# Ledger of designs, part 187: peptides against a protein of PDB entry 5JXT

Target 1, 319 residues: chain A of PDB entry 5JXT
Amino acid sequence: SLLPKKEINVYIGMSEMQVKWYQKILEKDIDAVNGAGGKRESKTRLLNIVMQLRKCCNHPYLFEGAEPGPPYTTDEHLIYNAGKMVVLDKLLKRIQKQGSRVLIFSQMSRLLDILEDYCVFRGYKYCRIDGSTAHEDRIAAIDEYNKPGSDKFIFLLTTRAGGLGINLTTADIVILYDSDWNPQADLQAMDRAHRIGQTKQVVVYRFVTDNAIEEKVLERAAQKLRLDQLVIQQGRAQVAAKAAANKDELLSMIQHGAEKVFQTKGAFGTMAEKGSQLDDDDIDAILQAGETRTKELNARYEKLGIDDLQKFTSESAYE

## One batch from the design tools (peptide; made by RFdiffusion4, then SolubleMPNN)

Design b2_p23_5_s1 (from b2_p23_5, 8 letters changed)
Fold by OpenDDE base, seed 4:
Structure b2_p23_5_s1 (fold): chain B 319 residues (1-319), chain A 23 residues (1-23)
Amino acid sequence: as target 1 above (319 residues)
Amino acid sequence: SERLEKRREERRKRDEEILEELE
């Protein structure tokens, strides 16, 4: 029988470089971040800020002029300048040592470009599929990865490209490097490994930048998923409420952790203490803390009814 | 190169689709 998937949110501090770029993004649009634009502030401007903050949470090299160079070189700086890469680098060593194979999903094809450079730098054999991959090349990459005795350890996918009904049950680990705004897209990605034919316990690691916009993206996605489940169970198709964040919700999401980011000199959390020198005990501590916070997050939404889940409580942003 | 322009356009479209999913 297929074992239930284990899902763990992995909360990761920003690197020093990410903090600097996160501050710079907020400062550039400080009037919008402070809500000073009032009724004249466009939803599009707030959405642009959210997108830049999400890019920063993924990797600072997604910004023009952030990568050291010219000459541009792939080196340890590719890892230590992004908290998610530091954790990924240690986690992949563990995953490989245990004889597992891994799917890595992202929303951003440009992040997959960075992950390709990382795979080459570490000597990890990989496959890649994104939105630009031709149908024939997708089939070839899937077949190469799923081949008996395949030497391909990693499959790099954009979440949407991975959602296309493909079978990747030859992997037992799923890393969501970032989250989709639609929680169903992430579930569809997980279901590529968690499907009939899987023989191992599927473990899903969802990377979440701590004290940043991604925590609010995750909370919103969890609310939406619970609401969708309750609506389906109650047969109330009409309660498929406005999936679109309003301006006030977007502003609250942008403001989350912003003050602490402005006050921070250097990196956050374990990234401040150890940076790239994370050991196996540090990874275990991060995973254990993540498992606890994941249970707490789920427990918050399991108790809520449809009417409570429709109320985006701005009050939970100040606790 | 046409391939780089296509990748830029696909990235733009994906960023737009993410924005549209937020609208």
Scores: peptide ipSAE 0.020, ipTM 0.590, DockQ to the pose 0.026
Fold by OpenDDE base, seed 1:
Formats: sequence, structure tokens, C-alpha cells
Structure b2_p23_5_s1 (fold): chain B 319 residues (1-319), chain A 23 residues (1-23)
Amino acid sequence: as target 1 above (319 residues)
Amino acid sequence: SERLEKRREERRKRDEEILEELE
């Protein structure tokens, strides 16, 4: 029988560079962040801020002029300037030592470009599929990854490209580098490894930037997932309305952790304490803390009924 | 050039799709 997948949210502090860019994003649109635009503020403006903050949480080099150079070099700066890369770099070493193989999913193809540079820099052999990958090239990449004795350690995928029914059961580790707004997209990505033909315990690591917008993205995704599950269980074919985030929800998400970000001089959490010098004990502590917070998050939404979950989603629909 | 432009366009489309999921 297929073992249940183990899902762990990995809460990661921002690097100093991420904090600086996060502050800069908020400051650029400070009137929007403070709700000073009132009814005149476009939802599109808030969505743009959300997208920039999510880019910052992934990697500061997603911004023009953020990468050091010219000359542009691939070096340790690619890692230490993003908290997720610092944790990824340590985690991949463990995964490799365990004889595991890993799928890395992101919403952002530009982040996959950074991850390719990282893979080359570390000497990790990889495959890549994104939205631009031709059908034939997707098949070839999948076959190359899945072949017996494949030397490909990493598969880099966009979450949506990974959702396309492919079998990647030759991997047992899934890293969600970022989260989809639709938790079903992430589940579909996990199910590339967690399906018939898997022989190992699938472990899913969901990277979440701590004290940032990604915590609210995760909370919203968890709420939506619970609502979807309850709707399915109750046989209510009411499509859980794509509860479009209202302006107030978007503002609340943008404001989450913003005060602490503005007060922070340097990096956050373990990134402030150790930065790129994370050891194996630090990674274990991050994973243990993540497992605890994951259980707490799930327990919060498991207690909520459809009506409670709908109130949180419908109060967003009636304003 | 074309591959980079295609990647930019796909990023734009994904950003738009994320926006549509939020709208």
C-alpha cells in the first residue's frame, strides 16, 4: 500500500537582502499598504504588491538590478541572499546523502532559472519542465528522470506544468519552493511523486517565508483546502466559490509582518543567527518547528465547519 | 532571445493567472 505522504511546512526567515527588498516594496506603495487609498485603491494595485512580495520571498534576484553585477557570477551570494536557498542548499545535501530524489516546484519560471544556475553551481544533475517546455521535450525529460539508474537528482517544475498527470514516482521528496493560491495545484504536484508505483515514504517540504505574506497565502490555501474537502464530503456540488480575495483581505495579507519587517535591521530568525552557516542541528530544529506549526495550522482549520469557513470567505465576497 | 522572451511571456501569463485567481 502507498504510505501516506508526510507534509511539513518549513518556515524560513528572510535574508538581509530580502528584508531590504521587502521594505522597499512596501515603502514604494506605502499609501496602498496603509489603506490610505480607500475605495479608490484598485484591487490590481494590491495584487501587484502581493506579487512583488511573493517574488521577494522566493528570491531577491527576481527583481531587476538586485543581482550583484556586472559581471554577473554564480557564487555563494545566490544562496545566502535568499533564506529559502540557504535551507534548500542544506536540505538537498541531506536528501542526496539519503539516496532520495527530489521534485522542486515553483510558481515562478524565473525562480527555476535561478535554481538551474544553483544546480549547475552545486553540480546537481537535473531535469526541467515549465509551461514553455514542448510536449516532446516534457516526455524526454520525464523519461530521462525516471529511467533506471538515472543520474538526475533534481526535477525542477513549475507547479502547473507538474500538474499535467505525469508520473514521477522515482522521486520520494517534494519541495514546494512556493505555494499556489489554489491548494489543489500543490496537491496535484505532490501526487506526481505520491501515486501508484511509489515505493518510498513521500515527504513534502513546503517552504514558507516566516513573518511575511506567504504565511497568509498558506493560511488562505489551508482554509480553501478544508472548505473544498468539506464540500466534497457533504456532497454539496456548490463549487466553493473562488473566493477572490477582497481588498481588505489583500491589505491584511500585505500588512502581515510589515511592522516587524520595517523594524528589522538585518535578517530574520535563523537567518539572522547563522545565515548560510546553518548546520544539521539547525535544519532539524527548523523542520521540527515546522512540523509543530503545520499540525497547529491544520488543527485550526479542522475545527471549522463549512459555515465558519464560508463566513471567512463570504465576508470577503459581500464587501 | 526568443527563449527568454517566451519565458517572460509565460511569466506574464502566470502572473495574470495568479491575478485572476485573486480577482
Scores: peptide ipSAE 0.022, ipTM 0.572, DockQ to the pose 0.025
Fold by OpenDDE base, seed 5:
Structure b2_p23_5_s1 (fold): chain B 319 residues (1-319), chain A 23 residues (1-23)
Amino acid sequence: as target 1 above (319 residues)
Amino acid sequence: SERLEKRREERRKRDEEILEELE
């Protein structure tokens, strides 16, 4: 029988560079962030802020002029300037040592470009598929990854491109580098490894930037997933969750952690304490804390009924 | 030049798609 997936959220502090860029994004639109625009604030403006904050959580080099250079060099700065890369770098070393193979999913093909540079820098053999990959090249990449005795360790995928019915059961580890707003997209991605033909325990690591907008993205996705499950179970198919975030929800998401970000000098959490010098014990602590917080998050939403989940704004999750 | 422009355009499209998913 297929073993159930082990899913854990990995909560990761921002690097100093991420904090600086996160502050700059908020400061640029401070009136919108403070709700000073009131009813006149454009939903599109708030969505743009959300997108920039998500880019910051992924990697600061997603911004023009953020990467040091010229000359542009791939070096340790590619890793230590993003909290997720620091954790990824240590985690991949452990995964490889265990004889596992890994799928890495992101919403951002530009992040996959950074991850390619990282793979080359670390000497990791990889395959890549994104939304621009030709059908023939996609088949070739899948076949190359899945072939018996494949030396390809990593498969880099955009979540959408990975969702398209492919079998990747030759991998047993899934890293969701970021989360989709639709939790079903992430489920479809992880189910590329968690499918008939899998012989190992599939482990899913969901990277979440701590004290940032990504916590609220995760909470909203978890709420939506629970609501979808309850709607199916109760046969209330007409109670489709309003997929669109309202302006107040977007504002609350943007404001989450903003005060702490403005007060922070340097990096966050383990990134402030250890930075790129994370050891195996630090990784174990991060994973254990993540497993605990994942259980707490799930337990919070499991207690809620349909009517509660429909009223539940991201703010009420902390009361 | 062309490859960078193509990557910029693909970024723009993706940013638009993310906006549409949030609306």
Scores: peptide ipSAE 0.021, ipTM 0.600, DockQ to the pose 0.027; fails the geometry check
Fold by OpenDDE base, seed 2:
Structure b2_p23_5_s1 (fold): chain B 319 residues (1-319), chain A 23 residues (1-23)
Amino acid sequence: as target 1 above (319 residues)
Amino acid sequence: SERLEKRREERRKRDEEILEELE
């Protein structure tokens, strides 16, 4: 029988470099961030800010001129300059020691390029599929990963490319390095490992940058998922969740944590305290805190009715 | 290189897809 998947959010502080780049993104469009553009502020401008902030949460080297060089070198700086990489590096070491195999999903193919460089640097054997991978090469990568006695530890996938109905039940760990705006895309990604033929407990780690836009992306995705579940359960197919974020919602998401980011000198949270020197106890603490916050987040939305879930106000989630 | 330009174009398309998901 297929065991239920365990999903936990892993809340991760920004590195010092991420904080600096996050500040720069907000400062560049400060009038838009402050809502000073009024009715003239385009939705497209806010969407661009959101996209840049999400890039920053993933890795600062997604920006031109952020990577140290020339000469460009693959070294420990690739890890310590991104909070998610610091946690990933420690978590992968634990996963490998447990004899597990891992799927890593991202929305960003450029992040997969960084993860390839990381895999080479750490000596992790991997496969990769993204949106540009030819059909034959996808089959070959899947077969190479799934073969009996495969030495491939990691499969790197874009969330959408992983959604294509493929079977990856030879992995038991799923890392969502970032979240899709559509929670169904993330579920479809998890279902690559959590399918008939899986023999292990599937564990999903969802990385979330703490005190940043990704918390609001996660909250919105959780709200949408709960709404979709209630609509299906009640047979109210017409309650299409307004799929598109409005301007005020986007602005609220951009503003989330912005003041604290501007006031911060250096890194955030555990990244300020430990940086790249996380030990096994620090990882356990992060995972335990994440499990607690995940339960709290789910419990918050489980109490809400359809009408409450349709009212996207930042305040309505605290009542 | 053609491979670098292909990766740039793929990144552009993905950035557009992220924007379309938000619209």
Scores: peptide ipSAE 0.023, ipTM 0.578, DockQ to the pose 0.027; fails the geometry check

Design b2_p23_5_s2 (from b2_p23_5, 12 letters changed)
Fold by OpenDDE base, seed 5:
Structure b2_p23_5_s2 (fold): chain B 319 residues (1-319), chain A 23 residues (1-23)
Amino acid sequence: as target 1 above (319 residues)
Amino acid sequence: SAALERRREERRRRDREILEELE
């Protein structure tokens, strides 16, 4: 029988560079961040801030002029300048030693470009599929990854491109480098590895930047997923979960952790303490803390009814 | 120049796609 997926949210501190860029994004639109724009603030402006903050959480080199150079060289700076890359780099070494194979999903094809440079830099053999990948090239990449005795360790996918019903059961580890706003897209991504023909325990690591907007993206996605489940279970199909965040929700998401980001000098959490010098014990601690917080998050939403899940509870923003 | 501009246009397209996903 197929074993249930083990899902772990991996909460990761920002690097010093991410903190600086996160501050810069907030400062650029500080009036909008403080809600001073009131009714005049456009939803589009808030969505743009959200997008820039999510880019920052993924990798600062997604911004023009953030990458050191010229010359642009792939080196350790590609890793230590993004908290997620630091954790990814250690985690992939562990995964490889275990004889596992890994799918890495992102919303951002530009992040896959960074991950390709990283794979080349570390000597990881990989396949790639994104939304621009031709159908024939997609088939070829899947076949190359799935072939018996494939030396391809990593498959890089955009979440949407990976969602297209493909079988990747030759991988047993899934890394969601970022979260989709629609939790169903992430589930569809996981189900590429967690399907009939899988012989191993599928483990899903969801990377979440701690004390940043991504926690609220995750919370909202978890809330929506639970609401969708309850609506299906109760036959209340007409309860249109308002899929789109309102202005106040977007503002609350942008404000989450902003004060702490402004007060922070340097990196966050384990990134401040150890940075790129994370050892196996630090990774174990991050994974254990993540497993605990994942259980707590799930338990929070499991107790809520449909009416509670339809309200964006700002209460979780101040605790 | 043209390759950088194409990458900038692709970025702007992707950034729009991300915005459309949030809406």
Scores: peptide ipSAE 0.023, ipTM 0.587, DockQ to the pose 0.026
Fold by OpenDDE base, seed 2:
Structure b2_p23_5_s2 (fold): chain B 319 residues (1-319), chain A 23 residues (1-23)
Amino acid sequence: as target 1 above (319 residues)
Amino acid sequence: SAALERRREERRRRDREILEELE
């Protein structure tokens, strides 16, 4: 029988470089961040801010002029300049020692380019599929990854490209490097490993930048998932949660953690204390804290009814 | 941007060349 998947949110502090870039993004559009634009603020402007903040949470080198150079070199700076890369680097070493194989999902093909550079730098053998990958090349990459005795450790996928019915049950670890606005897209990605033919316990690590917009993206995704479950259970098809965030929701999401980001000098959390020098005990502490916060998050939304889940209020997450 | 992608491709090429020289 297929074992139930374990899902753990991994809450990760920003690096010093991420904090600096996050501040710059907020400062550039400070009037929009403060809600001062009134009726003139386009939903498009807020969506653009959200997209830039999500890029920052993934990796600062997604911005032009952020990568040190020329000359452009791959070195430890690719890792220590992004909190998610620091945790990923330690986690992958552990996973490899366990004889596991890993699917890494992102919404951003440009992040997969950074992850390819990282894989080459660490000597990890990998496959890649994104939305631009030709059908034949996609089949070849899947077959190469799934072949008996495959030396490919990592599969890099965009979440949408991975959603296309692929079987990757030869992997037992799933890393969601970022989250989709639609929790069903992430579930479809997990179901590439958590499917008939899987013989191992599937573990899903969802990376979430702490004290940033990604916490609110996660909360909104969890709220939507619970609402979708309740609608299915109650047969109330009409309660389709409006898939698109409104302006006030987007503004609240942008404002989340912004004050603390402006007050912060340097990195956040474990990234401030240890930076790239995380040991195995630090990773265990991060995973344990993440498991606790994941249970708490799920328990908050499990208590809410349909009417409460339709109200996206920032206040309901603090009660 | 296409400039960032080219720089990443050039970096990946160099990293592969270094790995091939070490094998």
Scores: peptide ipSAE 0.041, ipTM 0.585, DockQ to the pose 0.119
Fold by OpenDDE base, seed 1:
Structure b2_p23_5_s2 (fold): chain B 319 residues (1-319), chain A 23 residues (1-23)
Amino acid sequence: as target 1 above (319 residues)
Amino acid sequence: SAALERRREERRRRDREILEELE
């Protein structure tokens, strides 16, 4: 029988470089961040800010001029300049030692480029599929990954490209490097490993930048997933249509953690304390804290009815 | 390395084009 998947949100502090870029993004549009633009601020402007903040949470080198160089070199700076990379680097070593194989999903094909460089730098053998990958090349990559005795440790996928019904049950670990706005896309990604033919316990690590917009993206995704479940259970198909964040929701998401980000000198959380020197105990602590916060998040939304879940209340984060 | 760099440049170009279309 297929074992139930274990899902853990991994809350990760920003690196110093991420904090600086996050501040810069907020400062560039400070009037929008403060809601001073009122009715004049387009939803598009707020969406752009959200996209930039999410890029920052993933890796600062997604911005032009952020990568050190010229010369552009792949070195330890690729890792220590992004909190998610620091955790990923330690986690992958553990996963490999356990004899596991890993799917890494992202929304951003450009992040997969950084992850390819990282894989080359660490000597990890990998496969890659994104939205631009030809159908034949997708088949070849899947077959190469799934072959008996495959030396491919990592599969890099864009979440949507990986969602295309492929079987990757030869992996038992799933890392969601970022989250889709549609929680169903992430579920479909997990279902590439968590499917008939899986023989191991599937573990899903969802990376979430702590004290940043990604916490609100996660909360909104959890809310939406619960709403979708309740709508299916109650037969109220019409309710599912409010999928797009409104302007006030986007503003609230942008504002989340912004004050603390502005006050922060250096890195956040475990990145401030240990940086790239995270050990196995630090990873265990991060995973344990993440498991606790994941249970708390789920428990919060499990108690809410459809009417409560339709209201994106910023206040529900403080209760 | 050179193939990866070319892919990075092509994707940087496409992302700039997308950002310019959104401005």
Scores: peptide ipSAE 0.113, ipTM 0.714, DockQ to the pose 0.043; fails the geometry check
Fold by OpenDDE base, seed 4:
Structure b2_p23_5_s2 (fold): chain B 319 residues (1-319), chain A 23 residues (1-23)
Amino acid sequence: as target 1 above (319 residues)
Amino acid sequence: SAALERRREERRRRDREILEELE
C-alpha cells in the first residue's frame, strides 16, 4: 500500500550575501516598499519586487554581478552564499547515505543551472528537465533516471515541467527548493514520487527562507489550498478564490521581515551561528523545528472556515 | 563546459534586460 507522504517545511536563514542583496532590492524601491506610491503604485512594480526578493531567497547568483568573477569558477562560495544551498548540501549527503534518491523542484530554470554546477562540483550524478526541454529529451531523462540500477541520484525539475503526468516513483525524497504561487502545482510535483509503484515512505522537504517574503508565499499557498479543499467539500464551485494577490497583499508580503533584514548586519538564524559549518545535529535541529512549525501552520488553517479563509489579512494569522 | 559558460552569459543578458526594464 502507498504510505502517506510526510511534508516538512524547512525554515532556513539567509546568508550574509543574501541579506545584503535583500536590503539592496528593498532600498532600490523603498517608496514602493513603504506604500508611498498609494493608488498610483502599479501592481506590476510590486510583482517585480516580489520576484526579485524570491530570487534572492533562492540564490544571490541569480543577479548580475553577484557571482564572484571573472573568471567564474564553481567553488564552496556557490554553497555558503545561499542558506538553502548550505542546508541542501548537508541534506543530500544524508539522503545519499540512506540509499534514497531525490527530486529537486524549482520555479526557476536559472536556479536549476546553479544546481547543475553544484551537482558537478560535488560529483552527484543527475538528470534535468525544464520548460524548454524537448519532449523526446524529457522521455530520455526520465527513462535514464528510472532505469533499474540507475546511478542518477538527483533529478532536477522545474515544478511545472515535472507536473506533466510523469512517474518518478524510483525517488522517495522530494525537495521543493521554492514554492509555486499555486499550491496545486507543488502537489502535482510531489505526486510524481508519491504515486502507485512507490515502495518507500515519501518525504517532502519544502525550503522556506525564514523572516522573508517566502514565509508569506507559503502562508498564502496554504490558505488557498485549504480554501480549495473546503470549496470542493461544500460543493460551492462558485467561490472562485481570487487567484491573484491584490496590491495590499503584495505590499504586506514585501514588508514582512523587511525591518529585521535592515537591522541585520550578517546572516540570519542558524546561518549566523554556523554558516557553512552545519553538522548533522544542526540539520536534525532544523528539521525538528521545521516539523513543529509545519504542524502549527497547518493547525491554523484547519480551524478556519471558508469566510475566514477569504479574508487575507496579515492580522488574522495572529488571532 | 562551453555549454555552462553560454548559459551563464544568457543568464547575465536576461538579468540586464530585466534591470533595464525596471529603470
Scores: peptide ipSAE 0.063, ipTM 0.676, DockQ to the pose 0.046

